# Peptides against a protein of PDB entry 3J47, part 121

Target 1, 121 residues: chain A of PDB entry 3J47
Amino acid sequence: IRLTNQLKSLKGLQSKLKDVVEYLDKVINKELPINHTILGKLQDVFNLLPNLGTPDDDEIDVENHDRINISNNLQKALTVKTNDELMVIYISNLVRSIIAFDDLIENKIQNKKIQEQRVKD
Target 2, 26 residues: chain B of PDB entry 3J47
Amino acid sequence: NAQYHLLVKQGDGLLTKLQKYGAAVR

## One batch from the design tools (peptide; made by RFdiffusion4, then SolubleMPNN)

Design b2_p27_4_s2 (from b2_p27_4, 19 letters changed)
Fold by OpenDDE base, seed 2:
Structure b2_p27_4_s2 (fold): chain B 121 residues (1-121), chain C 26 residues (1-26), chain A 27 residues (1-27)
Amino acid sequence: as target 1 above (121 residues)
Amino acid sequence: as target 2 above (26 residues)
Amino acid sequence: QYDLLLKQLEKLREELEKEKQEFLEKL
């Protein structure tokens, strides 16, 4: 019963992960806008995924090694892709913050000029 | 990678300009 | 479309958290 439930959960995880990849591909292709909430939840999912990269059990049968390697490679590829999207979001937010600060500086310069003019009149 | 690095470099250039303006307003 | 994906991700998180908890209980 427990093993069957774990296998079912793993299959569900694999299907959902595929749907996430397809979504991320559409976002990269600019077919869909980036959703920050989706990416945050995806990051949470990756943080909860065990790092399958510690082979501390020297007894996993050679026939499962290819499937585990494919899963690890897929997880790594998804992690890299998610990181790339988070970086694009970060840069976009940085650029917006830069523009907003530039506007604030210009407003301060204008206010200073107005005060200097009022003191000269 | 290359487009991303270009975008990062543009962002850094804007940030540097912004820092210079912020220092000139102080 | 986004709300459906969010709901799927939330369910995925819950399933993963359960599996992690079950693993920790077996250690």
Scores: peptide ipSAE 0.196, ipTM 0.739, DockQ to the pose 0.021
Fold by OpenDDE base, seed 5:
Structure b2_p27_4_s2 (fold): chain B 121 residues (1-121), chain C 26 residues (1-26), chain A 27 residues (1-27)
Amino acid sequence: as target 1 above (121 residues)
Amino acid sequence: as target 2 above (26 residues)
Amino acid sequence: QYDLLLKQLEKLREELEKEKQEFLEKL
């Protein structure tokens, strides 16, 4: 039962990772906007995968080693791609926060000038 | 890696400037 | 398209969390 569930989850993961890559390629090509919720869930998946990929070092048949290396290389490539997208989002959010803060500063300066004019009248 | 660290460092520099401006307006 | 991908990612997260929990219970 457990091994069959793991194989089913792994097949489901492979199909979903393919769909994610196709989505990420459309985002890189600027065909679709970045969805923050999708990236957050993708990050959660990548943070859980390393804990699944510590095989007990004691009985990996040589045929599984090539598949594990391909999975680790694919996971590393997907992690790099996800990190690049998260970086673009982070920078965009920083720039938006900077603009919003600058607007708040300007509003405070204007309010102070209006108060100083009212005290002189 | 190096480009990522440079972009993060630039972001931190901008945040520090914003904090200084916010303190000067208080 | 996005909502379908979100639902698929949620199911994947739940499956990975279950596998992690079952692993921790065996340690």
Scores: peptide ipSAE 0.190, ipTM 0.737, DockQ to the pose 0.020
Fold by OpenDDE base, seed 3:
Structure b2_p27_4_s2 (fold): chain B 121 residues (1-121), chain C 26 residues (1-26), chain A 27 residues (1-27)
Amino acid sequence: as target 1 above (121 residues)
Amino acid sequence: as target 2 above (26 residues)
Amino acid sequence: QYDLLLKQLEKLREELEKEKQEFLEKL
């Protein structure tokens, strides 16, 4: 039962990671806004990932050591991959903040020009 | 790892500049 | 004072646009 749940959770994580990649690609292409709810759920999955590697206290059979090492390597690889995804989200948000700031500057410049025209009239 | 940290550091530099400017605009 | 602020804003915009382009080239 426990192994089946871990495999199901890992498959769920893999599917979600794929969905995040597809979402990131759409955000990069400006097709969709960043969904903070997806980001929060991804962060929660990351915070839970270290806890999925904690052996609950059931008997150390020495043959499980290789499977645990493979699981830890896969978990580490998944952690790196999702850090890369979070980074792409962070940069996409940064670029959006940049654009919004550029628009704010332009609006201030325009407002100044309008005021200067009103003082000359 | 190194490229990742470089890109994060670059992004943080931009964010810091953006914050300084946003504070100057207020 | 306002013109100095505007010049600082424009400089920041230029730096920001440059870094945005460098980011898009690395993607």
Scores: peptide ipSAE 0.251, ipTM 0.844, DockQ to the pose 0.050; fails the geometry check
Fold by OpenDDE base, seed 1:
Structure b2_p27_4_s2 (fold): chain B 121 residues (1-121), chain C 26 residues (1-26), chain A 27 residues (1-27)
Amino acid sequence: as target 1 above (121 residues)
Amino acid sequence: as target 2 above (26 residues)
Amino acid sequence: QYDLLLKQLEKLREELEKEKQEFLEKL
């Protein structure tokens, strides 16, 4: 029962990850703004995921060990892939925030310069 | 993992620099 | 489109939280 549920959750995760990747590609291409709520929920999912992948070493027969190792390797590979995708989102958001802030700073500098000119006249 | 943490740390460092610059322009 | 993705992520979060609770109950 647990293994079947894990496989179902993993398949669900894989499908959702694919949808996230597709969303990420649209965001990277600047076609869509990043939704902070989606990002937060995704981060929460990833903070929950690392705990799904260590079956405690203590009780499962050698035939299940190969399937568990394949599952763990797949989960690790999926976790790495997903972390890389999240990283690209995070960087893209960070860069956008930096640009927007740089523009805001430049606008403030320009406004200050205009005020200083008006006080000298 | 380590590269991810490094990039996040670099990003946070950039945000911190940006915040300092914004505070200096105030 | 965003709302559908949010709903899917929320469902995934609930599934993961349930799996964590089931794990904690077995410890």
Scores: peptide ipSAE 0.205, ipTM 0.755, DockQ to the pose 0.024

Design b2_p27_4_s3 (from b2_p27_4, 17 letters changed)
Fold by OpenDDE base, seed 3:
Structure b2_p27_4_s3 (fold): chain B 121 residues (1-121), chain C 26 residues (1-26), chain A 27 residues (1-27)
Amino acid sequence: as target 1 above (121 residues)
Amino acid sequence: as target 2 above (26 residues)
Amino acid sequence: QISLLEKQLEEKRKELEEEKKKFLEEL
């Protein structure tokens, strides 16, 4: 039962990670806005990942050494992949902020030029 | 890890320059 | 002064867009 639940959770995490990658690709292509709720839920899943790898203390049977090493390597690989995804989101938000500031600045310059023309007339 | 931190640092540097620009236009 | 800052912002946008493109190519 425990192993089947871990496998199901891992499969669910893998599916969610795939969905996040697909979402990131759509955000990069400007097809979708960044959804902060999806990002928050992803962060929560990652904050819970260290706890998913801690077996509750009560079944220290010696046969688990190889399984613990595989789970730790998978957790590290998932953490790296997530850090990369979060980085892409962060960069995309920075680019959007830069564009929005460029547009604000250009609008301010145009408004100033229009006011200066109206004062000269 | 190191490449990630470098990219974040570059992004923060861009944001800081953008903030300085926004303040100079005000 | 404003025109110089706009130029610096455009260069930063270009750098960030190239970095985003490289990341997509590595996925």
Scores: peptide ipSAE 0.313, ipTM 0.862, DockQ to the pose 0.093; fails the geometry check
Fold by OpenDDE base, seed 1:
Structure b2_p27_4_s3 (fold): chain B 121 residues (1-121), chain C 26 residues (1-26), chain A 27 residues (1-27)
Amino acid sequence: as target 1 above (121 residues)
Amino acid sequence: as target 2 above (26 residues)
Amino acid sequence: QISLLEKQLEEKRKELEEEKKKFLEEL
């Protein structure tokens, strides 16, 4: 019963990670807006990942150690992949913020010129 | 790793230029 | 006083335009 529940939870986590990757790809392609709540939850999952690899020192058979290592390596690889996707989104947001800031500066300069012209008239 | 650091460095350079531009407009 | 302020504004605008040009060349 406990092992079956852990396997079901792991499959559920894998499905959710796939859905997140698909969401991230849609955000990169500008098909969907960035959901800050999803990004925050992903960051929380990454911060918790170092704790997912500590089996408490209870007698887990050496044969399960290789399967746990493969699962941990796959989880680390999925973590690296998701970190790379988050980085691409971060850079995309940075570039958008830079463009928006440049436009704001130009608008401020234009508004200042219009005000100066109105004071001269 | 190296490509990541290069991309981050380019982003930081851009951010620094943007910050200087914002300070010049103030 | 107003003429001096206009000159300072024109200099700042010129610096900003040059910085924009450099920024566009780096992109």
Scores: peptide ipSAE 0.214, ipTM 0.805, DockQ to the pose 0.022
Fold by OpenDDE base, seed 4:
Structure b2_p27_4_s3 (fold): chain B 121 residues (1-121), chain C 26 residues (1-26), chain A 27 residues (1-27)
Amino acid sequence: as target 1 above (121 residues)
Amino acid sequence: as target 2 above (26 residues)
Amino acid sequence: QISLLEKQLEEKRKELEEEKKKFLEEL
């Protein structure tokens, strides 16, 4: 039961990670704005990741230790990968915000020039 | 990790500059 | 009053242009 639940959770995480990658590709291609709900859910997954690997201390038979260590290493690698993806999302949002602000500033400068020209005429 | 934190810090710095610029233009 | 506001606006535009330039140099 526990192994099946871990495998199901891992498969769910993999599917979600794929959806995040597809979303990132659409964001990079400027096809869609960043969905804050996806970002929030991804952050929640990260906050839960440290808890997914804690075996309850009460029945650690020595033979399961190697399987638990392999699972923890894989979970750590997945956590690093997901952190990198979140970083790319964050940077992409930041760059988009900077571009949008630069465009706003340029539009304000142009509007000012148009007003100054109208006062001189 | 360190490169990630540096990149986030740079991004936050840019956002702060952008906010100051926006406040100066208002 | 209008001339003072125009001067303040030009100064702010100059500060903004300098900050934009510094930002582009840091990228």
Scores: peptide ipSAE 0.232, ipTM 0.819, DockQ to the pose 0.024; fails the geometry check
Fold by OpenDDE base, seed 5:
Structure b2_p27_4_s3 (fold): chain B 121 residues (1-121), chain C 26 residues (1-26), chain A 27 residues (1-27)
Amino acid sequence: as target 1 above (121 residues)
Amino acid sequence: as target 2 above (26 residues)
Amino acid sequence: QISLLEKQLEEKRKELEEEKKKFLEEL
């Protein structure tokens, strides 16, 4: 049961990570806006990751040390990957803010030019 | 780590350009 | 005064367009 749940969770996480990467690629390509729901799901996965590596304390047998180390390494690797994805999202938002600011600046210049023309007429 | 720092540095460069542009329009 | 202001605006637009072009090339 536990191995099956770990494998299912790993498959679920792998699928979600794939979906996030695909979403990030679409965001980078300006095909889609950032969906806050994806960020929420990533955060939920991140919060659940520490719990996936904690064996319930009930079986003290020495073979667990290698399994715990593998689980901790996997959790750490997934944490790093999730952080990298969140950073790509952050940068994508920053780039959008930059574009929006550029458009606001151009609009301000145009409005100023129109106002100056109206004062001359 | 290194790719992350590169990406952050690129973002900071863009932000700095944006700030200069905003100051030029004021 | 107005002619000087127009010249300054044109220079600022040119700088802005150059910066925008560089920004688009870096994207």
Scores: peptide ipSAE 0.235, ipTM 0.816, DockQ to the pose 0.027; fails the geometry check

Design b2_p27_5_s2 (from b2_p27_5, 17 letters changed)
Fold by OpenDDE base, seed 4:
Structure b2_p27_5_s2 (fold): chain B 121 residues (1-121), chain C 26 residues (1-26), chain A 27 residues (1-27)
Amino acid sequence: as target 1 above (121 residues)
Amino acid sequence: as target 2 above (26 residues)
Amino acid sequence: SEREEFHKQIEEFLKKLEEFKKKLEEE
């Protein structure tokens, strides 16, 4: 039972990773726009990867060490880029909320002026 | 990093102004 | 006048955000 559940979870992860790669290839080829939901999931995966990719330092052959270092540097660069993009989105949403609140304040001022005019009539 | 912190600081400044304006309209 | 100045500051901030986004897309 436990081993079967682990195998099912691993197959599910493999399928999701394949879908992400296919999507990233389409984005690189400018066939599709960036999907924020996929980027968020990719960020979650990268935040968990440091827990998966500490091979115990003791047995990695020097040639494998260079490939692992390149992979880790690429992963770090992708994580930073993804964080920066998500941050721009967050700030953009904050600014939209500020604009919407400014419009609400104006509407409230206009409504007060209309009410004051009706009391004078 | 520095450009990001500047952007966040500018956003916080706008939020503070909005809060002051909302308080003046109450 | 104060509202117009606030609106102008929001527009300037949005423009800077768009420029920052463009720089990140170019990297």
Scores: peptide ipSAE 0.384, ipTM 0.866, DockQ to the pose 0.743
Fold by OpenDDE base, seed 5:
Order: structure tokens, then sequence, then C-alpha cells
Structure b2_p27_5_s2 (fold): chain B 121 residues (1-121), chain C 26 residues (1-26), chain A 27 residues (1-27)
């Protein structure tokens, strides 16, 4: 039972990875716009992947090593860029919350002034 | 990096002012 | 007023956010 569930989960992950690769190929080919939700899930996958960039010392041909290093550097750069974009979105949401609180404060001040005027009348 | 830290610092300043306004309205 | 100064600071902060976003899009 446990091994069968692990195998089913791994097959599900493999199918999702295939869908992500197909989506990334379409984005690279400019057939589809970048979806932020897919990009966020891809980042979560990369953050959960153990650092696949520790070269265990096994004989990977030098040509594959340069391509893997370029791919890892590009992937790291894309991850940083996306983290920065997500951070801008987060800060923009904080500012919107601050504006909404300022409007709430002003509404409370106005309500207080209206109540003070009603007590004087 | 520097622009990011400046942006965060400005956000913190706005939050502090918002807290002061909230206290003055109580 | 203290409120007007707070609004001005929010607008300046929003402007800097947009500039930072534009730089990230250019990279």
Amino acid sequence: as target 1 above (121 residues)
Amino acid sequence: as target 2 above (26 residues)
Amino acid sequence: SEREEFHKQIEEFLKKLEEFKKKLEEE
C-alpha cells in the first residue's frame, strides 16, 4: 500500500513535470504569455528539489557540464528575477492595504466629527 | 539591492505613520 | 496637514515601486 501510493504520487509528479515542460516550451516560443501561477509553482518545485547542482564527482562529459552549468546559472537568474517580481507584487499589495487603512481612518475621523456636531446641536 | 532596501524602508515608514494615525483616531 | 504629507509619501512610494518593476521587466 505505501509503496503503491509513492509510485502513484511519482507518476503524478512526472505527468505534471511533462505539462510544465510543454508549457515552458510554448512560453519560450512566445506562443503563450508567462503565467505567474505556473511560475510560482515551478519555483516551489525548484525550492523543494535538493540542490541538483552539487556535482557528485561522477564522469559527466565536459560538454554536458558546461551546458548544465549554463542551464543552472540561467535557472538561478530566472529564479532571482521571479522572486524580485513576486516581491514587487507583495509590496504593491501592502501599499494597497495601507491606502485602504488610511481611508478607514479618514472615515472614522469624519464619523467622529459628525457625532461631535450632533452632540453640540 | 540598494533600491530594494530603500523601498522596504519607505514601506516601514508608511506603516509606522499609519499606526500613529490609528492611535490618534482612538 | 500630517495626513496630506502621509498621502504624498504613499504616492512617492508607489512611483518608486513602478520604477523598480520597470527595471525588473527590462532585465
Scores: peptide ipSAE 0.363, ipTM 0.859, DockQ to the pose 0.755
Fold by OpenDDE base, seed 3:
Structure b2_p27_5_s2 (fold): chain B 121 residues (1-121), chain C 26 residues (1-26), chain A 27 residues (1-27)
Amino acid sequence: as target 1 above (121 residues)
Amino acid sequence: as target 2 above (26 residues)
Amino acid sequence: SEREEFHKQIEEFLKKLEEFKKKLEEE
């Protein structure tokens, strides 16, 4: 029972990972726009994945080691790029908040001027 | 990195100006 | 006014941010 449930969970993870890869391929091919929500979830998955580059010292054939290192470097580069994109979004939202506060300040100034004029009349 | 830090510094400068302006309008 | 100059600085900042985003998309 426990082993069967673990195998089912692993198959579910594999299917979901395949769907993510297919989506990323479509984005690379410009068939679909970048979805920030999918990208954020992918980043969360990578942050929760233990560094797949912990060399457990077990004799896994040297030829696969270079492919794994290239994959880890690519994953690190993709994580950095994703972080930079999220920072751009964060700064954009900060600027929008600044504009909204400036509009509130202007509205307060206008309301104060209207009240001062009403007291003089 | 350097261009990013410059953008962040410019954003912080704008925020500081906004805070001063908001205090002057109170 | 000081406010108009502040708005202009925000617009210039937004423009630079868009340019930076475009560079990240080209990489």
Scores: peptide ipSAE 0.374, ipTM 0.862, DockQ to the pose 0.740
Fold by OpenDDE base, seed 1:
Structure b2_p27_5_s2 (fold): chain B 121 residues (1-121), chain C 26 residues (1-26), chain A 27 residues (1-27)
Amino acid sequence: as target 1 above (121 residues)
Amino acid sequence: as target 2 above (26 residues)
Amino acid sequence: SEREEFHKQIEEFLKKLEEFKKKLEEE
């Protein structure tokens, strides 16, 4: 049962990774705009994946190790870039929330002034 | 980067002011 | 007013945020 569930999860992950690669290829080809939500999820996956590219097995050819290291460095660089972009989006949303709260505060001030006028009349 | 930290600091300043306004409206 | 100054600071912050976003998009 546990092994079967792990295999099912791995197959689901593999399918999602394939969909992401296909999406990234379309983005690279400028066929689709960058989906920040997909990139954020990818970043989360890469941040949660401890270096899946260190096989403790001494038998992987030096050329594959260099390609894996380059890929890991590129993935890390892409993760950092995506993180910075997500932080900008986050701050932008925070500012929008601040503006919305300021408008709500002003509405409350106006309502309070109207009530104070009605009590004086 | 220094520009990022400056931006964050400015955002925090705005948030603090918003909190003061919210307290004055209560 | 204190509120007008707050709005001005928000606008200045938004402008800087857009400039920062533009720099990140250029990288």
Scores: peptide ipSAE 0.368, ipTM 0.861, DockQ to the pose 0.747

Design b2_p27_5_s4 (from b2_p27_5, 15 letters changed)
Fold by OpenDDE base, seed 1:
Structure b2_p27_5_s4 (fold): chain B 121 residues (1-121), chain C 26 residues (1-26), chain A 27 residues (1-27)
Amino acid sequence: as target 1 above (121 residues)
Amino acid sequence: as target 2 above (26 residues)
Amino acid sequence: SELEEFRKQVEEFLKQLEAFKEQLKAE
């Protein structure tokens, strides 16, 4: 029972990873807009991924080691790039929110001044 | 990384000031 | 006014953001 549940969870994870890859390919091809929620979850997954470069098993063939290192470096570079893009998006949204709130506050102050002037007239 | 954290801290400071200002205008 | 000081802080933050963006582009 426990092992079967772990295998089912791993298969579910594999399916979700495949869906993420397919989504990323569609985003790269400009077929779909970037889903910030998926990117955020992907970042969380990468941050929770232990450094898969645990060096302890010396015996894995040199060709697979180079491909795994290239894949890990590419995933790390993609994670950094995704982090930078999410950072820019976060900052841009933060700035937009600040500007929108500033405008709302100014509008509220103006409305209060107009209301005070109407009560004095 | 350090410059990013500094920028985030400055943004958070601005948000906090914005929240205080919004509360004072209410 | 408190509003003017806040606006000035936003403008300074935007300037810092633009400088950081230019640094990222130069990398």
Scores: peptide ipSAE 0.277, ipTM 0.811, DockQ to the pose 0.755
Fold by OpenDDE base, seed 5:
Structure b2_p27_5_s4 (fold): chain B 121 residues (1-121), chain C 26 residues (1-26), chain A 27 residues (1-27)
Amino acid sequence: as target 1 above (121 residues)
Amino acid sequence: as target 2 above (26 residues)
Amino acid sequence: SELEEFRKQVEEFLKQLEAFKEQLKAE
C-alpha cells in the first residue's frame, strides 16, 4: 500500500512536471500567462515530496530497504526537478517584469523629452 | 545547478540595472 | 545607448532561458 501510494504520487508528480514543462513552454512563448493553479499544485507536490522520502524509522523491514531507497532517490530527483522548473518559471516572470519596466522607463524618458521640447517652443 | 545559478545571477544583474534606470527617470 | 545595451542583455538572458528549458526537456 505505501509503496503503491508512493508510485502513484511519483506518477502524479511526473505528470505534473510534464504539465509544468508544457506550461513553461507556453509562458516562454508568451502564449499563456502564469497559471496560479499549476503553481499551487506544484507547491503542494513539493511540500508532500520531502515527507514521502523520509521513511518513518519505525517499520522498515530490511528486505524493503532497497526499494525504499530507490523510491526516495526517485522522489528526491523529482523534487529537484520540480524545484528547477519552479525556478525557471520564477526567472521567466522576472524577465517579463524587467521587459515591462524597461518599456515603462522608455515611455517616461520619451514623455520627458516631449515636455522639454514643448517648453522650448 | 550551475547553469541555473548563472541564470539567476544574470537576472539579478538585469534587475539591478533596471532599478538604476528607474531611479534616474524619477 | 545604455538602455539599448540593457535591452540587448535582456534578449540574451531570454535566449539562455530557452536553452535551459530545452535541457529540462531532454532530461
Scores: peptide ipSAE 0.312, ipTM 0.828, DockQ to the pose 0.611; fails the geometry check
Fold by OpenDDE base, seed 3:
Structure b2_p27_5_s4 (fold): chain B 121 residues (1-121), chain C 26 residues (1-26), chain A 27 residues (1-27)
Amino acid sequence: as target 1 above (121 residues)
Amino acid sequence: as target 2 above (26 residues)
Amino acid sequence: SELEEFRKQVEEFLKQLEAFKEQLKAE
């Protein structure tokens, strides 16, 4: 029972991971817009993934080792690039919010000055 | 990495100042 | 005066953001 449930959970994870890869391929091919929520969840998954870059020294055939290393390096590079891009987007939105609030504050100050002048007249 | 952390820290500083101004204008 | 200092900090932050964006394009 416990082992069967773990196997089912692992199969479910594998299916979800496949769906994510298919989604990323569609985004790369510009077939779909970038969904920030999906990318954020992907980042969370990658942050929870143990460093796949420690090959435990188990005798995995030399041909699989090169493919796994290339895949891990590419995945690391893509993760870094995606993280940097999301950071730029986040910071850009933060700055836009700050500017919008600065303008709102200035408008409120001006409106207050106009009202104070009208009361003095 | 270091430049990113610096940029985030500066953004947080600006946000904090913005909150103070918002409170002063209320 | 404090508001003007805040605006200056926003402008500097924008400049740093653009520099970071250009670094990402150069990679």
Scores: peptide ipSAE 0.274, ipTM 0.814, DockQ to the pose 0.717
Fold by OpenDDE base, seed 2:
Structure b2_p27_5_s4 (fold): chain B 121 residues (1-121), chain C 26 residues (1-26), chain A 27 residues (1-27)
Amino acid sequence: as target 1 above (121 residues)
Amino acid sequence: as target 2 above (26 residues)
Amino acid sequence: SELEEFRKQVEEFLKQLEAFKEQLKAE
């Protein structure tokens, strides 16, 4: 029962990872816009993934290790890259909000000066 | 990582300053 | 004067963001 549930969870994870890869390929090919919700969920998945680059000492046969390690390192690198891209987007939006608010402040100051001048006239 | 955290910190500083200006103009 | 200084800081922050974006593209 416990092993069967773990296998089912692993299959579910594998299916979701495949869907994410297909989505990322479509985004790279500019076929679909970046879905921030999918990217956020992907980040959450990767933050929950144990560091795929620390071999905990259990005897998993050396020969399949290179392909799995390359795939895991690539997934980690892609995750880091995705995180960095989302970060750039976040900061860009923050800066845009700051600029827009600065313009609003200036407009309000100008409107106040115009009203004060009208009262003096 | 360090450069990122520095950039985020600078952005937060700007946001805080912006909030102060917004309050002063009200 | 304080508003102008704030704008200057925003512009500098934008410049740093663009530089960081280019660094991420080069990796």
Scores: peptide ipSAE 0.297, ipTM 0.827, DockQ to the pose 0.729

